# Peptides against a protein of PDB entry 4X86: the designs that were tried, part 8

Target 1, 56 residues: chain A of PDB entry 4X86
Amino acid sequence: EGPQLLLSEAVSRAAKAAGARPLTSPESLSRDLEAPEVQESYRQQLRSDIQKRLQE

## One batch from the design tools (peptide; made by RFdiffusion4, then SolubleMPNN)

Design b1_p10_2_s4 (from b1_p10_2, 5 letters changed)
Fold by OpenDDE base, seed 1:
Structure b1_p10_2_s4 (fold): chain B 56 residues (1-56), chain A 10 residues (1-10)
Amino acid sequence: as target 1 above (56 residues)
Amino acid sequence: SALEQAAFGE
């Protein structure tokens, strides 16, 4: 199985850790971050980053 | 790695 990390989840975790809140609404931010094309781009980048790490 | 743990762990 490949990486299974949602961008929306990653951002949510990061925001929580940083004590940051979206200027708009959590729902609006989640909607944008959960867009299929955004998630696919993130998945590809994540996979690439892991592959680069494995090559080191 | 931390990256792999984040991606595959939970």
Scores: peptide ipSAE 0.034, ipTM 0.570, DockQ to the pose 0.243
Fold by OpenDDE base, seed 3:
Structure b1_p10_2_s4 (fold): chain B 56 residues (1-56), chain A 10 residues (1-10)
Amino acid sequence: as target 1 above (56 residues)
Amino acid sequence: SALEQAAFGE
């Protein structure tokens, strides 16, 4: 229930579109972005952003 | 919207 979007997936798509490459590795970056506290914060932000967009 | 489609896949 609710938005189904991982921050790690969103960043991976954005990086690919921009042609950006991490100095370390894509896998290390993805691991950091998959941390539970990071994903929860992103979920809350995403919900808020969607609500704001719907009210415009 | 694009944001809603990305988040919900609809």
Scores: peptide ipSAE 0.032, ipTM 0.574, DockQ to the pose 0.270
Fold by OpenDDE base, seed 4:
Structure b1_p10_2_s4 (fold): chain B 56 residues (1-56), chain A 10 residues (1-10)
Amino acid sequence: as target 1 above (56 residues)
Amino acid sequence: SALEQAAFGE
């Protein structure tokens, strides 16, 4: 329910666009970003931000 | 819009 976007995907795209490389392996970073509590927090933030933008 | 549905829909 709500926006179905993965934080891990968003961060990967942003890092690639910026030419940034993590100090740890990309797999380790993805593992942390795919944690359920992290993904839920991102979903809530994303929904809130989208709602605010639509209301402007 | 699709974005509105994503934000306010189920």
Scores: peptide ipSAE 0.031, ipTM 0.569, DockQ to the pose 0.143
Fold by OpenDDE base, seed 2:
Structure b1_p10_2_s4 (fold): chain B 56 residues (1-56), chain A 10 residues (1-10)
Amino acid sequence: as target 1 above (56 residues)
Amino acid sequence: SALEQAAFGE
């Protein structure tokens, strides 16, 4: 239960929509975004944002 | 909402 979206996937989608390309490589960017501590921070942010929206 | 759909897939 809870948020299932990976930060790497979210950034990939956003980058594609914006036509943005990483200076290094997509693989290097994905590796950084898939770090456990980064994903955990993103999960917490998603949870917080959803909670705020539900309270409106 | 769009936010919930993105996070939970529903």
Scores: peptide ipSAE 0.032, ipTM 0.577, DockQ to the pose 0.238

Design b1_p10_3_s1 (from b1_p10_3, 7 letters changed)
Fold by OpenDDE base, seed 2:
Structure b1_p10_3_s1 (fold): chain B 56 residues (1-56), chain A 10 residues (1-10)
Amino acid sequence: as target 1 above (56 residues)
Amino acid sequence: LVEQEWQKAL
C-alpha cells in the first residue's frame, strides 16, 4: 500500500553486497522472488519484525 | 502513532 518493499530488491542488494551471483541468472531469481505469495509472505514478515521492534 | 504509520506503509 505504502512504499513497496520487495524481497527481490532485498535479495538483489544482499547479493551485490556479498559479491554473490546466481548460477542461473539474476533474472530467474527475481522472477521467483516476485511471485505474489512470496512477496506477501515477505511483507508480513517485515510488518511483524518492525512491529516487534516498535513494541520493544 | 509511529506503529500505526509503519503498519500502513507495509
Scores: peptide ipSAE 0.027, ipTM 0.539, DockQ to the pose 0.066
Fold by OpenDDE base, seed 5:
Structure b1_p10_3_s1 (fold): chain B 56 residues (1-56), chain A 10 residues (1-10)
Amino acid sequence: as target 1 above (56 residues)
Amino acid sequence: LVEQEWQKAL
């Protein structure tokens, strides 16, 4: 429907910026973060945060 | 208005 805002992408960008590396592998981390239930939780959190910012 | 569009997108 709308633009996809993926938690996996956000984490990857944050990790790169911080120079952080996962203990396992980037692929394993991405797989976990791309799980539907995780993505849905992130979407809801993002929606809430954006609403708060817009109402300021 | 802007808030409504964001709600649709997310």
Scores: peptide ipSAE 0.030, ipTM 0.538, DockQ to the pose 0.066
Fold by OpenDDE base, seed 4:
Structure b1_p10_3_s1 (fold): chain B 56 residues (1-56), chain A 10 residues (1-10)
Amino acid sequence: as target 1 above (56 residues)
Amino acid sequence: LVEQEWQKAL
């Protein structure tokens, strides 16, 4: 229902904040992070982590 | 209530 929270976007933001660059290429990294199974795992973990934070 | 709205967004 809500907006898509992409792992690739999250990693990109984190890399920029840390001043880090991938050894291969941003495109290759994004391709791996945008795989459906990886994105679904991220969504589930994100949901769980947010629930835990709200219940603290 | 707030938690439920967050769950809908994910």
Scores: peptide ipSAE 0.027, ipTM 0.532, DockQ to the pose 0.069
Fold by OpenDDE base, seed 3:
Structure b1_p10_3_s1 (fold): chain B 56 residues (1-56), chain A 10 residues (1-10)
Amino acid sequence: as target 1 above (56 residues)
Amino acid sequence: LVEQEWQKAL
């Protein structure tokens, strides 16, 4: 019910901000970043990081 | 509280 935080989207935005382009291809990079296990790990990391900040 | 709401959003 909350906003979806996609790693692929975050990386794409960061890459644009940095003026960076993937060496292989944007499609291949997106495919890797959109893998469900990678996305889940990212979600868990964000959750953990936010919790740590709130608990400081 | 607020922490749980963040967890709900993620």
Scores: peptide ipSAE 0.029, ipTM 0.540, DockQ to the pose 0.067

Design b1_p10_3_s2 (from b1_p10_3, 7 letters changed)
Fold by OpenDDE base, seed 4:
Structure b1_p10_3_s2 (fold): chain B 56 residues (1-56), chain A 10 residues (1-10)
Amino acid sequence: as target 1 above (56 residues)
Amino acid sequence: LVQEEWQKAL
């Protein structure tokens, strides 16, 4: 299994830190970010990035 | 009120 690092949560944290607001609605944005294919792509990217950092 | 609802969704 391992820890779940959600793209929706990452974007949420970033938006709050930047004081950013979605043009449509937070709910619509979250729905898009929680799509399975989007989350899987993020997981793969995150794994790749971590592996690169470990090899530095 | 409005700001609180936005914060809940984000």
Scores: peptide ipSAE 0.027, ipTM 0.459, DockQ to the pose 0.040; fails the geometry check
Fold by OpenDDE base, seed 3:
Structure b1_p10_3_s2 (fold): chain B 56 residues (1-56), chain A 10 residues (1-10)
Amino acid sequence: as target 1 above (56 residues)
Amino acid sequence: LVQEEWQKAL
């Protein structure tokens, strides 16, 4: 339980907002963005960025 | 329908 910050979700929302389409396929993009190593990197990035902002 | 498929996947 708790907030789940998915890169794939963030990119999907951003793509919709921008009216953008992946050059390959949405499925391929989702597969890449949902890779565990990518998701973990994104989580760490978000945590770091939030901490930096709070400490400014 | 291409546009609908894009919306489903995103």
Scores: peptide ipSAE 0.027, ipTM 0.456, DockQ to the pose 0.039
Fold by OpenDDE base, seed 1:
Structure b1_p10_3_s2 (fold): chain B 56 residues (1-56), chain A 10 residues (1-10)
Amino acid sequence: as target 1 above (56 residues)
Amino acid sequence: LVQEEWQKAL
């Protein structure tokens, strides 16, 4: 299983840090980023990227 | 405030 790392959470934190604002609404953006297929792709990429960092 | 509403949603 492991901890669930949400793309929507990552984007939210990054946007706050950068002072960035979506052209639409933050709720609409969050809804799109929480789509199951998007979240699964992010999980796989995150796992891969962490593994690469550990192997370097 | 409008700014607070944006911060809540993000």
Scores: peptide ipSAE 0.028, ipTM 0.462, DockQ to the pose 0.040; fails the geometry check
Fold by OpenDDE base, seed 2:
Structure b1_p10_3_s2 (fold): chain B 56 residues (1-56), chain A 10 residues (1-10)
Amino acid sequence: as target 1 above (56 residues)
Amino acid sequence: LVQEEWQKAL
């Protein structure tokens, strides 16, 4: 179906790059970001964003 | 180290 791009992984990498820390815990953040509805929304957004960039 | 464990969890 294609490469699996996880929002949780994206946020993790972004947070590390910025030196940011979750307000509560990494586990709580991961739990929220790995929710299926959140992941699906992210997948759709990524596809849309990529399509826009390719169209430019 | 606490910092390292925190980074592992992210």
Scores: peptide ipSAE 0.025, ipTM 0.455, DockQ to the pose 0.040

Design b1_p10_3_s3 (from b1_p10_3, 6 letters changed)
Fold by OpenDDE base, seed 3:
Structure b1_p10_3_s3 (fold): chain B 56 residues (1-56), chain A 10 residues (1-10)
Amino acid sequence: as target 1 above (56 residues)
Amino acid sequence: AVREAFEAAL
């Protein structure tokens, strides 16, 4: 449960918006960002950030 | 509102 926010998708959108391209490929970057430990860390960070924002 | 803003930004 909780918000479904994928780091890989967020980074891909940000890179596109900034006109930035990885030296290798966007697919390789996405693959690295889809690692379970990376996604879990991002989920925890998002939860913490939302909680902090609500406390302000 | 906060969650919705994050979701909209991604």
Scores: peptide ipSAE 0.030, ipTM 0.522, DockQ to the pose 0.133
Fold by OpenDDE base, seed 2:
Structure b1_p10_3_s3 (fold): chain B 56 residues (1-56), chain A 10 residues (1-10)
Amino acid sequence: as target 1 above (56 residues)
Amino acid sequence: AVREAFEAAL
């Protein structure tokens, strides 16, 4: 329930758009960003940010 | 609408 967004996917897309490459590897970065606690924090922040935008 | 815009951007 809620926004169906993955931080790992968002970062991958942003990196591609910016022409940026991780210093280590895309796989290593994805592994870190796919951690459940990181994803949950991102979900909460995203929800909060959307709510703030709606209240402006 | 806002959620969909964010989802499209990410």
Scores: peptide ipSAE 0.030, ipTM 0.526, DockQ to the pose 0.131
Fold by OpenDDE base, seed 1:
Structure b1_p10_3_s3 (fold): chain B 56 residues (1-56), chain A 10 residues (1-10)
Amino acid sequence: as target 1 above (56 residues)
Amino acid sequence: AVREAFEAAL
């Protein structure tokens, strides 16, 4: 429930837009960003941000 | 609508 956007995907898109490349590997970065606790924190943040926007 | 807009922007 909530926003269906992976942090790993968001970072990948941002990195591409910025022309940034991970120093290790995209796969290693994705693995770290796909950690459940990281993804959950990101989901909560997104939900909070959207809710704030709706409340404005 | 707002959710979708945020998701589309990221």
Scores: peptide ipSAE 0.030, ipTM 0.538, DockQ to the pose 0.131
Fold by OpenDDE base, seed 4:
Structure b1_p10_3_s3 (fold): chain B 56 residues (1-56), chain A 10 residues (1-10)
Amino acid sequence: as target 1 above (56 residues)
Amino acid sequence: AVREAFEAAL
């Protein structure tokens, strides 16, 4: 429920915008960022951050 | 109205 943004996609876009490259392979980074527990933590943080911003 | 609608979608 709510916005479903992949952390791996968010990090990839942010890295590209900043001109940053991972020291390890992009595939290894994506694998770590797509882990279910990491994605769920990101979803919760994203929801919290958006709610806080809307209440400012 | 827009803010409340956005919050409801979260």
Scores: peptide ipSAE 0.020, ipTM 0.477, DockQ to the pose 0.064

Design b1_p10_3_s4 (from b1_p10_3, 6 letters changed)
Fold by OpenDDE base, seed 4:
Structure b1_p10_3_s4 (fold): chain B 56 residues (1-56), chain A 10 residues (1-10)
Amino acid sequence: as target 1 above (56 residues)
Amino acid sequence: LVREEFEKQL
């Protein structure tokens, strides 16, 4: 099975690295980022970006 | 082969 690359996890890691905190609750942000349509768009973008990088 | 298998997992 492949790695589960969640947008919610990526954003959480980026926010921690930047010292950023959401104005709303982290739970509300995670809920929005875990929406199926958002996750699918992220998966497609991630696949495309990695493929392009590997072709360079 | 290795790249193709990795791409299938994304």
Scores: peptide ipSAE 0.033, ipTM 0.575, DockQ to the pose 0.061
Fold by OpenDDE base, seed 1:
Structure b1_p10_3_s4 (fold): chain B 56 residues (1-56), chain A 10 residues (1-10)
Amino acid sequence: as target 1 above (56 residues)
Amino acid sequence: LVREEFEKQL
């Protein structure tokens, strides 16, 4: 029941905020960013970054 | 404790 932080969602939000659109499609971008290895790497990075900030 | 529970959710 933890907060589900998806890289695909983060990138989608960032792209929208920047007014950027994928050249192919948002669906194709999401598909690539939802790959398990990509998501796991993001989760690890996010965990590390948050832990570092909480230790400050 | 609180930190550890938070870290389990990441």
Scores: peptide ipSAE 0.033, ipTM 0.573, DockQ to the pose 0.058
Fold by OpenDDE base, seed 2:
Structure b1_p10_3_s4 (fold): chain B 56 residues (1-56), chain A 10 residues (1-10)
Amino acid sequence: as target 1 above (56 residues)
Amino acid sequence: LVREEFEKQL
């Protein structure tokens, strides 16, 4: 229900900010980063990290 | 309340 915080989007933004480009293709990288298990792991990590910050 | 509602959105 909440805002979708996609790892693929986060990596894309970070790569753009750093001036980095994937050697293979952005599409291949996005495909890997959009895998359900990867996205779920990212969501859980992000939630955990934010929760830690909120309770500091 | 606010924190709990925020955590539900993650």
Scores: peptide ipSAE 0.033, ipTM 0.573, DockQ to the pose 0.060
Fold by OpenDDE base, seed 3:
Structure b1_p10_3_s4 (fold): chain B 56 residues (1-56), chain A 10 residues (1-10)
Amino acid sequence: as target 1 above (56 residues)
Amino acid sequence: LVREEFEKQL
């Protein structure tokens, strides 16, 4: 029930910051990045990385 | 407590 941390949103922000444009449509890229298995892997990675930083 | 509540949101 906390804030949803989307990989698609993170990639969109990173692309904008780098001045990069997708070769395909941004909608197609977002769809691929929002796949359940991809999103779950990102959530687990992000949780692990933040927990490690908080334990230092 | 604060850490535990934060971890529930991730």
Scores: peptide ipSAE 0.031, ipTM 0.563, DockQ to the pose 0.059

Design b1_p10_4_s1 (from b1_p10_4, 5 letters changed)
Fold by OpenDDE base, seed 1:
Structure b1_p10_4_s1 (fold): chain B 56 residues (1-56), chain A 10 residues (1-10)
Amino acid sequence: as target 1 above (56 residues)
Amino acid sequence: IRELVQQSLQ
C-alpha cells in the first residue's frame, strides 16, 4: 500500500538527465537499487515526505 | 502529492 515508485527508475532518470553513467552496467545498478531493503527505505522516505507535505 | 511524485521521477 502507498506509492509504487521504484528508486531504480528514479535514479536512472536522474542519471540520464545529469548526463551521468554508472561505471557498471545500467542493469547492474538497477539490480542493486531494486534490492528489497533499498526499495523499502525509499518507500519509507517517500511516505514521510508525502506526510510532511500534507501537513503544510 | 502529484508534484512530489513528478520531482521524484526527474
Scores: peptide ipSAE 0.034, ipTM 0.507, DockQ to the pose 0.151
Fold by OpenDDE base, seed 3:
Parts: C-alpha cells; structure tokens; sequence
Structure b1_p10_4_s1 (fold): chain B 56 residues (1-56), chain A 10 residues (1-10)
C-alpha cells in the first residue's frame, strides 16, 4: 500500500532531462536503484513528504 | 499531492 513510484524510473527521467550519462552504464545505475532496500527508503521518504504536504 | 507526485517523476 501507498505510493508506488520507482526511484530508478525517476532518476532515469531526471538524467535524460539533464542530458546526463552514467559513468558506468544506465543498466548498472538502474540495478543499484532497483535494490529493494533503496526502493523502500524512497517509498518511506515519498510517504513522509506527502504527509508533510497534507499537514501544511 | 498530485503536483508533488508529478514533481517526483520529473
């Protein structure tokens, strides 16, 4: 339950928009960002940010 | 909320 936004997708879009290229490879970067612990941390941060916005 | 979600995806 909760927001289901992929950090890997967000970073990929941001990198594309900025014209940035990973020093290694897009696949390597995506692999790191798709790790379950990284995604969970992102989900928690996103939830927290939404809650803060609701309280404003 | 929608703007925040959209911002996160940009």
Amino acid sequence: as target 1 above (56 residues)
Amino acid sequence: IRELVQQSLQ
Scores: peptide ipSAE 0.032, ipTM 0.501, DockQ to the pose 0.151
Fold by OpenDDE base, seed 5:
Structure b1_p10_4_s1 (fold): chain B 56 residues (1-56), chain A 10 residues (1-10)
Amino acid sequence: as target 1 above (56 residues)
Amino acid sequence: IRELVQQSLQ
């Protein structure tokens, strides 16, 4: 339930916009960011942020 | 909400 937004996609786009380039391969970075525990933490944070926005 | 979701994808 809820929005399914990939942290890996968000970070990739943010890095591109900032002109940032990691020393490791993009594949390695994506792999780390796609770890289920990391993605779950991101989902929880996103849900929290949405709830905060709703009460503004 | 839509704007926040869009920001997360951008």
Scores: peptide ipSAE 0.033, ipTM 0.507, DockQ to the pose 0.146
Fold by OpenDDE base, seed 4:
Structure b1_p10_4_s1 (fold): chain B 56 residues (1-56), chain A 10 residues (1-10)
Amino acid sequence: as target 1 above (56 residues)
Amino acid sequence: IRELVQQSLQ
């Protein structure tokens, strides 16, 4: 339920935009960011941010 | 809202 945005994808895009290069392999970083508990925390934060925007 | 979602996808 709600928007399903991948944290791993968001971080990859942000890193590219910032010109940042991970010290570890991109695959390892993506694996860590795709962990269910991490993704759920991101979903909750995104939902909260959307709610804050609605209150503006 | 649309702008916030768009930013998250960029």
Scores: peptide ipSAE 0.031, ipTM 0.498, DockQ to the pose 0.144

Design b1_p10_4_s2 (from b1_p10_4, 4 letters changed)
Fold by OpenDDE base, seed 1:
Structure b1_p10_4_s2 (fold): chain B 56 residues (1-56), chain A 10 residues (1-10)
Amino acid sequence: as target 1 above (56 residues)
Amino acid sequence: IEELVRESLQ
């Protein structure tokens, strides 16, 4: 089992670090970010970005 | 790879 890479987790951590607050409720934002198609797109982008960094 | 992913998520 590999680490689960959640966009919702990444956004939550980034928001906390920046002291940023969403205009909508955190629960609604998390729900939207946990949508399967959004999560899959994030996974693909993350993989691509890592591959680019490894090639540099 | 796992470490790079962890760093990217901070």
Scores: peptide ipSAE 0.041, ipTM 0.570, DockQ to the pose 0.142
Fold by OpenDDE base, seed 2:
Structure b1_p10_4_s2 (fold): chain B 56 residues (1-56), chain A 10 residues (1-10)
Amino acid sequence: as target 1 above (56 residues)
Amino acid sequence: IEELVRESLQ
């Protein structure tokens, strides 16, 4: 339902853009980034950052 | 909001 707003996706894109590879496997990194508490924190941070930007 | 989030993911 709607677009997925995943931290794992953001990190993957950033890593690709930078030509960087994780020290661990991409799967291990994704597993950590997809943890519910991490994803929720990302969602909250993203919303906060957007709100701040809109208020500038 | 959704579009801004999409942009943030680049």
Scores: peptide ipSAE 0.047, ipTM 0.578, DockQ to the pose 0.142
Fold by OpenDDE base, seed 3:
Structure b1_p10_4_s2 (fold): chain B 56 residues (1-56), chain A 10 residues (1-10)
Amino acid sequence: as target 1 above (56 residues)
Amino acid sequence: IEELVRESLQ
């Protein structure tokens, strides 16, 4: 529950912007990035990074 | 914070 702050979405957009193509399928990459432990770590890191920037 | 993060991911 709560807002979905998807690492998979962020990575997909970044890859597109950089013109990067994964060696594996985008679907396989997204599956790995949507693992609960990875998603939670990403949420925590984003929160921390934003807090740091707001304090500058 | 969560709202700001959501906005940044859009």
Scores: peptide ipSAE 0.055, ipTM 0.594, DockQ to the pose 0.123
Fold by OpenDDE base, seed 4:
Structure b1_p10_4_s2 (fold): chain B 56 residues (1-56), chain A 10 residues (1-10)
Amino acid sequence: as target 1 above (56 residues)
Amino acid sequence: IEELVRESLQ
């Protein structure tokens, strides 16, 4: 439940916006970015960044 | 908050 804040999704969107193409396969990149420890770190960082923005 | 989340995900 709740919105999914996926690092893999963020990277995919950023790559598209920048016109960048991964050197590795998209599937391999997504797998690495979807690792639980990586996703949890991203969630914590995103929460922190949002809190900082709210205090501006 | 929701808009900030959306912006953060780009």
Scores: peptide ipSAE 0.044, ipTM 0.569, DockQ to the pose 0.146

Design b1_p10_4_s3 (from b1_p10_4, 5 letters changed)
Fold by OpenDDE base, seed 4:
Formats: structure tokens, sequence, C-alpha cells
Structure b1_p10_4_s3 (fold): chain B 56 residues (1-56), chain A 10 residues (1-10)
């Protein structure tokens, strides 16, 4: 329930936009970013950010 | 809101 956006996808897109490349393999980075606890933290942050925008 | 979501989807 709520926003369902993958942190791994968001980071990949942000890195591309910034012209940044990971020091480790993309596969290793994706594995870390797709961990359930990390994804849940991102979901909470995204929800919070949306709520802040609603208050503007 | 829509712009923030759109940025996340791009």
Amino acid sequence: as target 1 above (56 residues)
Amino acid sequence: ISELVQQSLQ
C-alpha cells in the first residue's frame, strides 16, 4: 500500500542523469539496493516526501 | 505531487 517505486531503479536513473558510475559492479549494487529493509526505508521516505509536498 | 512521482518514474 502506498507508493511502490524501487530504490534500485531510482538510483540507476539518478546515476545515469549525474554521469556517475559505481565503483563496484552494477549487479552488486542492485543486490544491496533491493534488500527488503532498504526498499522499505525508501518507501517510507517517498511517502514522507509526498506528504511534505501536500503541505506546500 | 504528480511531478515528484513523474521524476521517480523517469
Scores: peptide ipSAE 0.036, ipTM 0.536, DockQ to the pose 0.136
Fold by OpenDDE base, seed 1:
Structure b1_p10_4_s3 (fold): chain B 56 residues (1-56), chain A 10 residues (1-10)
Amino acid sequence: as target 1 above (56 residues)
Amino acid sequence: ISELVQQSLQ
């Protein structure tokens, strides 16, 4: 329930915009970012951020 | 809300 945004996609786009490249392979980065616990943490943070924005 | 979501996707 709630927004389902992929952290891997967000990081990829942000890195591209900043001209940043990972020190390891893109595949390794994607693997880390797509881990279930990481994705869940991102979901929680995103939900929290939305709630904060609503309270502003 | 929409702006925050949009920022996350861009």
Scores: peptide ipSAE 0.035, ipTM 0.549, DockQ to the pose 0.142
Fold by OpenDDE base, seed 2:
Structure b1_p10_4_s3 (fold): chain B 56 residues (1-56), chain A 10 residues (1-10)
Amino acid sequence: as target 1 above (56 residues)
Amino acid sequence: ISELVQQSLQ
């Protein structure tokens, strides 16, 4: 329930925009970013940020 | 909200 934005996708795009490459392999980084607990934390952050924006 | 979503995906 709620916004479904992937942290892995966000990080990938940010890295591309910055011309940055991870110290570890992209596959390893993606695995870590796709972990359920990490994705859940990101979802909660998005929800919180949206709520803050609505309060402004 | 749309800007925030765009920022997250860029």
Scores: peptide ipSAE 0.041, ipTM 0.564, DockQ to the pose 0.149
Fold by OpenDDE base, seed 5:
Structure b1_p10_4_s3 (fold): chain B 56 residues (1-56), chain A 10 residues (1-10)
Amino acid sequence: as target 1 above (56 residues)
Amino acid sequence: ISELVQQSLQ
């Protein structure tokens, strides 16, 4: 439940925009970023940030 | 809210 935005996708797009390339393979990085605990942490942060925006 | 969502997707 809640916003279903993927950290892996966000990082990928940010890296592209910045011209940054990791030394490890993109697939390995994506796998790490798609780990359930990592995604849950991102979801919680996103929810918190949305709540802050609503209060502004 | 929309801006934050767009930032996360970009």
Scores: peptide ipSAE 0.042, ipTM 0.563, DockQ to the pose 0.147

Design b1_p10_4_s4 (from b1_p10_4, 4 letters changed)
Fold by OpenDDE base, seed 1:
Structure b1_p10_4_s4 (fold): chain B 56 residues (1-56), chain A 10 residues (1-10)
Amino acid sequence: as target 1 above (56 residues)
Amino acid sequence: IRELVEASLQ
């Protein structure tokens, strides 16, 4: 339950918006960002950030 | 919440 967004998708969108390009393979970056521990940490952070924003 | 998340990623 809660937001279900991939960190890889978030990073991809941010990079596009900033005109940034990875120094390594995009596939390698995506693989690292899709690791379960990383994804769960991102979910928790995202939830926390949303709660903070709603309380502003 | 979903709309807020989507907006934050744009």
Scores: peptide ipSAE 0.029, ipTM 0.530, DockQ to the pose 0.134
Fold by OpenDDE base, seed 3:
Structure b1_p10_4_s4 (fold): chain B 56 residues (1-56), chain A 10 residues (1-10)
Amino acid sequence: as target 1 above (56 residues)
Amino acid sequence: IRELVEASLQ
């Protein structure tokens, strides 16, 4: 329920925008960021951030 | 909401 955004995709875009090159492979980073507990925390934070923006 | 989410991802 709600927006379905992957933290792994968000981090990949941020890294590209910053010109950052991680020491580990992108696949390893994505695996860690796609963990269910991490994704759920991101979803909750994203919902909170959207609500804050709507209140501004 | 969709537009706000898209903007937040840059």
Scores: peptide ipSAE 0.035, ipTM 0.531, DockQ to the pose 0.134
Fold by OpenDDE base, seed 5:
Structure b1_p10_4_s4 (fold): chain B 56 residues (1-56), chain A 10 residues (1-10)
Amino acid sequence: as target 1 above (56 residues)
Amino acid sequence: IRELVEASLQ
């Protein structure tokens, strides 16, 4: 429950914007970033950051 | 909030 934004998508967009190229394949990177534990950590961080922003 | 998060992904 809550925002369902993917860390993999965020990283992909950031890399594109920065012109950065991973040393490994983008598919491998995406697979690692889509791991459930990684996604859960991102969700928690995202929620925390949103809460902080609302308190500003 | 949704729009703020979406903007953060751009």
Scores: peptide ipSAE 0.031, ipTM 0.522, DockQ to the pose 0.132
Fold by OpenDDE base, seed 2:
Structure b1_p10_4_s4 (fold): chain B 56 residues (1-56), chain A 10 residues (1-10)
Amino acid sequence: as target 1 above (56 residues)
Amino acid sequence: IRELVEASLQ
């Protein structure tokens, strides 16, 4: 439970904003970023970052 | 929370 954001989506948006392209294909990058362990780590980090921001 | 997260992704 919690915010359902994909790390792959976040990275895609960041890359677009920076005008950057991955060294590997977007599909390969997305595959790596969609791995369950990576997504879970992102969820935890996102929760932590939100909590920190709320404390400011 | 949702709005804050959305802002962080923009």
Scores: peptide ipSAE 0.028, ipTM 0.527, DockQ to the pose 0.135

